# Peptides against a protein of PDB entry 6RGO, part 175

Target 1, 392 residues: chain A of PDB entry 6RGO
Amino acid sequence: MALKLLGFNQDATCFSVISSNKGVTIYNCDPFGKCFELEKSTSNDEELDFLVEMLFSTSLIAVVDKTIGASKRKKLKIVNTKRKATICELTFPHEIMDVIMNRKIICVVLKSDQIFVYDISCMKLLRTIDVRGEKLKSTSKFRNSEAVGDIGVRVSLSTDNNSILCYSSYSKSDKENAPLNDIVVFDALKCIQINVLPAVHQSNIVCIACSPDGMLMATASEKGTIIRVFKTIDTENDEPILVNEFRRGSRPSRISEMKFNHDNTLLACVGESDTIHIFALPVTTTEADANEDDTLQQSSHSLSSSINGLQYISKGLANRFGKIIVSKIPTQSQQRHVAYIKIPENAKYRIGFPKDTTNTIHICGEDGNYLVYSIPRNEVGPCTLVKSNTFD

## One batch from the design tools (peptide; made by RFdiffusion4, then SolubleMPNN)

Design b2_p13_7_s1 (from b2_p13_7, 5 letters changed)
Fold by OpenDDE base, seed 1:
Structure b2_p13_7_s1 (fold): chain B 392 residues (1-392), chain A 13 residues (1-13)
Amino acid sequence: as target 1 above (392 residues)
Amino acid sequence: DEEALEELRELLS
């Protein structure tokens, strides 16, 4: 059967798949098994496409039927999985490209490069963000939608109640073909822009991850060779703070997903390559808990000695146009993965970090494998397979 | 609408 992965929920307790024969299935990770199924509404041999966003381990899901010809690509359904019933439906003026949520906010990304921000508790619209409209004050040419179908606005939302929304925006260049290489940081609850990170990559941003607390973001471009981690809110001399620059590889390869673990100590990435990469982040010691765990500092010092030199104050090189360009970190200071997982070539995988175990990662493949790996703490190397299950 | 909002609030709790 052809499987298509939709991904893990926020705490990696469940994952969602599309089965060509069954429709949408949600699996529970532990104990492993089917917990919900949404049957295919049509007997047609049409390739099924869905968005399914699950709110943690709750019975709340957001569903969009994206199947070609289904005429439902503009409808968001909020579904109670326990009751197997639609609670409410929203209809949008354009096709839905993405849906993200937490306990406070739903964000809906449209093909028009609009982001609709809703209060989830009442499904009331708080804000419409027009990512094109900030540019359209100068040039009326809609990018003809014939531009390769996979370049659009990317979004990520913090899983906490702070509801920090990170989205890709068009650079302020007067060029008709300006890339989606700026990041905007937005408080989705207050509906205010907090920060703008200009030109974080040279090409379009294709992947964004926000940390669970909303304090960090990771970005990758179409090249997928470099991952950059920034502070979301904090600035230094009105300039964006680059915390890390990771090298995934030397060869271009698309990154499809990135995730932080729940304590912001790890960043994982997956995509079109045969390798899931896991990177270590410097522990931001919040000043408060410095007292008790003196014993763990000794082992962290060996990894931290390579990290401490990289307060790259990215003095933004003002280019000839006064734009701050994120300074290229020298290739010698680009950190590598601390751990990796080999996956089958051409298999699409998704990743999730469980909340209760910071040193484990859940992965699932379109090959029908659900795998749990242990992440090595003190060595650079492969992750160890702990559990495996299969699904259809 | 109100019954749907009540069900939504229960799922968010």
Scores: peptide ipSAE 0.503, ipTM 0.948, DockQ to the pose 0.844
Fold by OpenDDE base, seed 2:
Structure b2_p13_7_s1 (fold): chain B 392 residues (1-392), chain A 13 residues (1-13)
Amino acid sequence: as target 1 above (392 residues)
Amino acid sequence: DEEALEELRELLS
């Protein structure tokens, strides 16, 4: 049977899959088992496609039926999984491309490069973000390029109540083919733009991850060779703060998903490659609590020693065109993964970090495997398999 | 509408 992965919820307590015969199934991770099933409404042999976003371990899901031929690709359903009932339905002017939420906000991304921001508590529209801006509305050339791959606006939302929304935006270039290589940081609650990170990659951004607290953001381009981590809110001399630059690999490979763990110490990435990569983030010791004398020699054998080489080359090469080019960390200073998981070739995987175990990663595959791995702390190496389950 | 918003608030609590 063809399985299609939808992904994990925010705390990796559940994951969602599409089964060609059953429709949407949500699995609980611990104890492992089916917790919800949404039956296929049509008997047709059409390939099922859905968006499903789950609000943590709650009975609230957002569902979009994206099945080809279904007139439902513009409809968002909010569903109570306990009652198996639709609470409300919203209809959009364009096809829904993505849905993301937390306890405060739902964001709906449309094929028109619009982001609709809602207060989840009342389903009131707070903001419509037009990523193309007013000037590009006249070029109603919908890229009818079914042939130009899945390049659209990418979004990520903090899982906390601060509701920091990061989205890809078109670079201010006079070229008709401006890349989606800028990032906008947006307070989704206040509806205020906080920051703009210009030209964070040379090509279109295809993956974004926000940290749970919204303080960090990871970005990857269509090349998927380099991952950059930025501060979202903080700036230094009105310039974006590049915290990390990671090398996934030398060969181009699309990254489909990235996730931070709950304490911002790890970043994982998955995509078209045979390898999930896990990177360590430097712990920013806030110097603030230096005063209390308590001699608890917790021998945190900090893997700190090898990270000293990140000279902040804050050499803003102000190129002649006033574009802040994010200073490339020298290729020698690019950090590699600290851990990895090998996955089957051609199997699509999704990743999630559980809240309670910062050194554990959950993964699930279109091969029907749900796997729990332990991440090594003291050495660079493979993750250790802790639990395995199968689903269909 | 109001009952649906009440149910939504209960699920968010």
Scores: peptide ipSAE 0.494, ipTM 0.947, DockQ to the pose 0.858
Fold by OpenDDE base, seed 3:
Structure b2_p13_7_s1 (fold): chain B 392 residues (1-392), chain A 13 residues (1-13)
Amino acid sequence: as target 1 above (392 residues)
Amino acid sequence: DEEALEELRELLS
């Protein structure tokens, strides 16, 4: 059967799939099995298209049926999976492109490049962010709206209660074809813009991941060769906002998903390539934890030699207008993966990090495989398959 | 609306 992956929930306890015959199925990861099924609204042999965002392991899902007609593509349903009932329905002026949530916030991304931010507890609209309106204020020319290719606003939300929203924005270049290569960091609770990272890539950003705590973000462009990791907040210390630059590969390949693990020690990426890449992040010792455990000092020495190269990143040429130019990290300081998983060619995979095991990764494929891998700690190499299940 | 908000709060707990 043709399967389409919707992805894992925030804690990788469940994943969602579209089956051409059944509709949407949610699987529990442990114990492995079906936990919810949403039947097709129509008997037609139409290709099913849905957005489904699940709130952790709760019975709360956000659903958009994109299968039939322009009207349904504008409707967000909040569904209780235990009752199989719609709690509420929201209608938007434009097609819904993405939905993300945590325990505090729902963000709805529209084809209009608008982001609607809701308080989940009362479904009250807190903010409408108009990424096009911000562009038009910065650029004198209306871009013809017709080139709505696969390039839209990308978003990621922290899974914690801080609710840090990272989104792609248009560069303030006077060029008619300004890329979506800026990142805005937004406090979704306070409705305040925290930071703007200008020109983080040369081309459009196609993938963003926020760390669970909202302290880090990862970005990838259409090229998918370089992944950049940034701090979301400017620290008062002269510490570079750009904390890592990873090389996925030399060949261009679209990255479809990136995720941090729950302790911000790993970043995984998946896409059109035959390889899931896992990168190690430097442990940001917040000075607060420096007082207790003297015992962990021995393992940090091997990674510290690579950090001394980061001091040269701060001398990014401040252009005359105080714009943080993401200084070209010398290609020599680009870290490679520490671990990898080989996946079948042409199989789309999704990734998730379980909360309980920071060195475990869950993956699922449109080939009907759900796989659990252990990530090597002490060596660079392949991940070890720990558990496998199949789904239909 | 209130019943729907109460159900929503129960699911968030």
Scores: peptide ipSAE 0.498, ipTM 0.947, DockQ to the pose 0.781
Fold by OpenDDE base, seed 5:
Structure b2_p13_7_s1 (fold): chain B 392 residues (1-392), chain A 13 residues (1-13)
Amino acid sequence: as target 1 above (392 residues)
Amino acid sequence: DEEALEELRELLS
């Protein structure tokens, strides 16, 4: 049957899929098996479309039925999977495009480029962010949302309690067609803007990933050739800190998902290409833990590949035309993947990092494969398949 | 609904 992947939860303990005949199914990863099914509300042969956001291994899910009519596409349901009951329903003025949550916050992204931020514990609205209203009033031509298919506000939320929200915003350029190429970093608990990263790509941002702790953010544009990793909170001379620039490939290919592992040492990306790429991040040794004198002389020949993190101080050549062009980092300084997974051509895959095994990645495909891979530590190469399961 | 809010708190604990 045609499966549609919804994705993994925050810690890759579960994943969700849409089955054309059954509706939404949630699978547990270990032990592998079905843990929840949400039946189709209608007997019609309509193509099923849902948003499902899970909250770790809890029985709380957020569900949006996109299948039937404009009214359901505006309705968020909070569901208890153990009881198979709706706890509450929220109705929005516009179609829901995305839902993201952690233990503190639910963010609802609308087709209107609005982000509704809720306290999950009471479903109280904390903030409405209007990404269009933040755009200089001069460019108020409503992009008729019909013609610009996949270009909307993108969001990512830290999985920790700090609840760092990263979202794409319109550049301050006087151009009628300003791209969604700025990033705003927002404290979703305090409802304050922490940082703004201007023009992080030349085109619209189509994928964002926040680290679990909210300290790092990865971004990709429509081109999907370059991934940039920034610090979210820290700045250097009031400028954004670029930690890494990764090259996924030479050919344009859309990135659909990126994720950090739980210790911020790896970044994975998946999309339209036949390859999942895994990149190594520099371990920020916080100098603080150097004082415990524990004498274990384990002569681990750390292959100190001194990745001299050349702090490319991107001297933003403020060209006389007010474009903060992120300086073209020389193509030679762009890091490649350290590991990869080959996936079937045209198979849509999703990725997840388990919490307890930082060198393991979970993947699932619309081909009905759930796969667990080990990531090589000491060499650049393919990941090793550890476990495989199938689902329908 | 207070019952719905209590159920939410139980699922978040």
Scores: peptide ipSAE 0.497, ipTM 0.948, DockQ to the pose 0.850

Design b2_p13_7_s2 (from b2_p13_7, 5 letters changed)
Fold by OpenDDE base, seed 2:
Structure b2_p13_7_s2 (fold): chain B 392 residues (1-392), chain A 13 residues (1-13)
Amino acid sequence: as target 1 above (392 residues)
Amino acid sequence: DEEALEELRKLLE
């Protein structure tokens, strides 16, 4: 059967898949098994396509039927999985491209590069974000959606109640083909733009991940060779703070998904390559806990890998055109993965981090494998397989 | 509508 992966929920307790014969199935990770099934509404041999966003392990899902020929690609359904009932339905002016949510906010991304931000508790529209801005509304050159099918606005939302929304935006360059290489950081609850990170890559951003607490953001371009990690809110001298620059590889390969673990110590990435990469983030010791003198000599064998101080060469050469050139970390200072998982080249995989085990990663494949790996702490190497299950 | 919003609120608790 052809499986299509929809991904994990926010805490990796569940994942969703499309089966050609059954429709949408949601699996529970532990104990492993089917917890919900959405039946195929049509007997037609059409390739099923859906968006499904699940609110943690709750009975709340957002569903969009994206199946070709379906008149439903503009409809968002909020469904109670326990009752198998639609609670509410919203209709949008354009096709829905993405849906993300947390306990406070639901964001709907349209093919028009609009983001609709809702208060999930009452489904009230809080904001419509037009990423093209007012100037580009006049150029009704819809990029021929056939040839540039996969370049659109990317979004990520913090899983906490702070509801930090990160989205890709068009650079302010008067060029008709401005890349989606800026990031906007937005407080989705207050509906306030809190930061703008200009030109974070040279090409369009194709993947964004926000940390669970909304304090960090990872970005990758169409090249997928470099991942950049920024602070979302904090700035230094009104400039964006680049925390890390990771090298995924030397060869171009699209990154489809990135995720932080729940304590912001790890960043994982997956895509078109045969390898899931896991990167370590430096623990920022907040000086605040200096006061409790409790001499528990926990021999934290400091992984004194000499991270020779990334001197923040905050020598932003403000080139004459006011573009903040994100200071390129010297190629020698680019960190590599600390761990990896080999996956089949022809199978798409999705990733999730469980809340309770910061050194564990969940993965699922279109090959019908659900796999749990342990991430090594003290060595650079392969992850160890801990649990495996199969699904159809 | 109000019953649907009350059901939605209960799923968010």
Scores: peptide ipSAE 0.495, ipTM 0.946, DockQ to the pose 0.790
Fold by OpenDDE base, seed 3:
Structure b2_p13_7_s2 (fold): chain B 392 residues (1-392), chain A 13 residues (1-13)
Amino acid sequence: as target 1 above (392 residues)
Amino acid sequence: DEEALEELRKLLE
């Protein structure tokens, strides 16, 4: 059967798949098994297409049926999986491209480059963000929206209650072809823009990940060769907003998904390549915890030496104009993966980090494999397979 | 609407 992966929930306790025969199936990771099925609305041999966002291990899912007709692609259903019942339905003016949520906020991304931000507790609209309207204020020409390409507004939301929303925006360049290479950081609860990261890549951003706490974000462009990690909030300290630059590879390859682990120590990426890459992040010791005298002094020394290379971004010019000139970080400061997983060629995989095991990664493939890997702590190398299950 | 919102609240707990 053709499987299409929808992905893991926020804590990697469940994953969702589309089965060509059954519709949407949600699997529990531990104990492994089916926990929910959503049957097809139609008996036709039409290729099933759905968006499904699950709220952690709860019985709350957001569902968009994209299989048939332009009208269904504009409808968001909030479903109780225990009751198999629709709680509410929202209709949008344009096709839904993405849906993300946490315990406070649901964000709906439209093909119109609009982001609708809702309070999930009452389904009240808090904000409509018009990313195109922001572009039009900077560039007089309406580009015909018929660039049918996979290039749209990308979003990521923190899984915590702070509800930090990161989204791609159009650069203020007077060029008719302004790329989606700016990042806006938005407080979804307060409905305020808190930061703007201009020109974080040379080409369109195609993948964004927010850390669970919303303090970090990762970005990848269409090239997928470099991943950049940024602080979401400007610290009053003259600390660089760009905290990491990782090299996935030398060959261009699309990154489809990135995720931080729950303690912000690891960033994983997956895409069209035969390799899931896992990168180590420097632990930003927030000075607040420096008062507990705990003897974990020893291990911090080795990673500090590589950070010194990033300091030569000339402090002076970046601050004055809000132009984070991502100065060409010397290619020497680009860190490699610390761990990897080999996956079958042409198999689409999704990734998830479980909450309770920061050195474990869950992966699932359109090949019907659910795999649990242990990430090596003290060596650069392959991850070790711990558990495997199959699904259909 | 109110019953649906109450169901929604119970799913967020």
Scores: peptide ipSAE 0.500, ipTM 0.946, DockQ to the pose 0.782
Fold by OpenDDE base, seed 5:
Structure b2_p13_7_s2 (fold): chain B 392 residues (1-392), chain A 13 residues (1-13)
Amino acid sequence: as target 1 above (392 residues)
Amino acid sequence: DEEALEELRKLLE
């Protein structure tokens, strides 16, 4: 059967798929099994397309039917999976491209490059962000909707209650074809812009991941060769703080998804390549005041990989055009993966990090495999397969 | 719909 992966929920306790014959199915990860099915409303052999956003392991899901006609593609349904009932429906002026949520906020991304931010507790609209509206003040030519290929506004939301929203925006260049290479950091609860990271890549951003706590953000461009990790809120001399620059590979390959683990120690990426890459982040030891007490010898075998001085060469190469070019970390200091998983070539996979096991990763494929891997702690190498299940 | 909002609140608890 043709499967289409929708992805894991925020804590990797569930994943969702589209089955060509059944519609949307949600699987529980542990114990493994089908926990919900949304039956296809139409008997037609039409290729099914849905957006489904889950809210952790709760009975709340957001659903968009993208299969049938322009009207359904504009309709968001909030569904109680336990009751199999629609709680509410929202209709938008344009096609829904993405839906993201946490316990406080739901964000709806439209094909118009608008982001609608709602308080989930009452479905009240808090803000409409018009990512094009900032550009419309400078350029009268609407890109005709026909040439809007796979390049749209990308979003990521923190899974915590702080509700930090990161989204791609158009650079303030007078060029008619400004890339989506800026990032805006937005407090979705207060509806305040916190930060703007200008020109984080040279080309359009195609993947964004926010950390669970909203303190870190990972970005990848359409080249997918370099992943950059930034602080979201903190700035140094009004400049964005680049924490890490990772090299996925030398060859261009699209990254479809990135995720942080729950303690911000790992970043995973998946896409069109035969390899899931896992990168280690530096543990920010908060200098908690070491008051003198209990000598519990937790032998933290810190892999002291001597990351010799990343001298923050804050040499802002002010290019002649006043654009803050994020200082490229020298190619020699670009970190590689610490772990990897080989996946079938041309198989689409999704990734998730479980909350309770920071060194475990869940993956699922359109090949019908759900796999649990252990991530090596003390060596660079392949992940070890711990559990496997199949689904259809 | 107040019933729908109360159902939403119960799913967020």
Scores: peptide ipSAE 0.497, ipTM 0.947, DockQ to the pose 0.851
Fold by OpenDDE base, seed 1:
Structure b2_p13_7_s2 (fold): chain B 392 residues (1-392), chain A 13 residues (1-13)
Amino acid sequence: as target 1 above (392 residues)
Amino acid sequence: DEEALEELRKLLE
């Protein structure tokens, strides 16, 4: 059967798939099995498309029927999976492109490049963000939305209650074809813009991941060769703080998903390549636990790669047009993966990090494989397969 | 509406 992956929930306890014959199925990871099914409403042989966002391991899901020809592509449903009942429905002026949520906030991304931010507890609209609105004052030409396929506003939300929203925005350029290469950091609870990271890539941003605590974000462009990790809130001399620059590969390949683990020590990426890459992040020593327990000089040769704090004073070469270009980190300082998983060519995979095991990753494929891998700690190499299951 | 909001609140706890 043709499967389409929707992805893991925030804690990787469940994943969602579309089965061509059944509709939406949610699987529990442990014990492995079906926990919810949403039946196909139409007998037509139309290719099913859905958005399904699950709130952790709860019975709350957000559902959008995106099936071609469906009148429902503008309708968000909040569903109780235990009751198999719709709690509420919202209708939008434009097609829904994405839905993200945590315990406080639900964000709805429209084809109009608008983000609707709701208080999930009462479904009250807190803010409408118009990502085009800053640009529309200059150029009335609607980008004919037909030819520009997969390039729209990308969003990521922290899984904590701080509800840090990161989204791609159009660069300040008088050019009709400004790329979506700025990142805005937004407090979704207070409805305040916290930060703007200009021109984080040269081309459109196609993937964003926010850390669970909202303190970090990862970005990838349509080239997918470089992943950049920034601080979300903190700035140095009013300039964005680039924490890491990772090289996924030399050949262009789209990244479809990135995720941080729950302690911000790992970043995983997946996409059109035969390889899931896992990168190590520097442990931010919060100053707190400098408790003096002096004794155990266990020479953990932490490969402290002395990231000499090259304060990359990005001397923002203010190019004559005032564009701050994030200075490319020298290719020699670009970190590689610390671990990897080989996946079948042309198989789409999704990734999730379980909360309880920071060195474990869950993956699922449109090939019907659900796989659990152990991530090596002290060596660069392949992940070890721990558990496998199949689904239909 | 209120019953639906109460059900929603219970799912968020």
Scores: peptide ipSAE 0.505, ipTM 0.947, DockQ to the pose 0.839

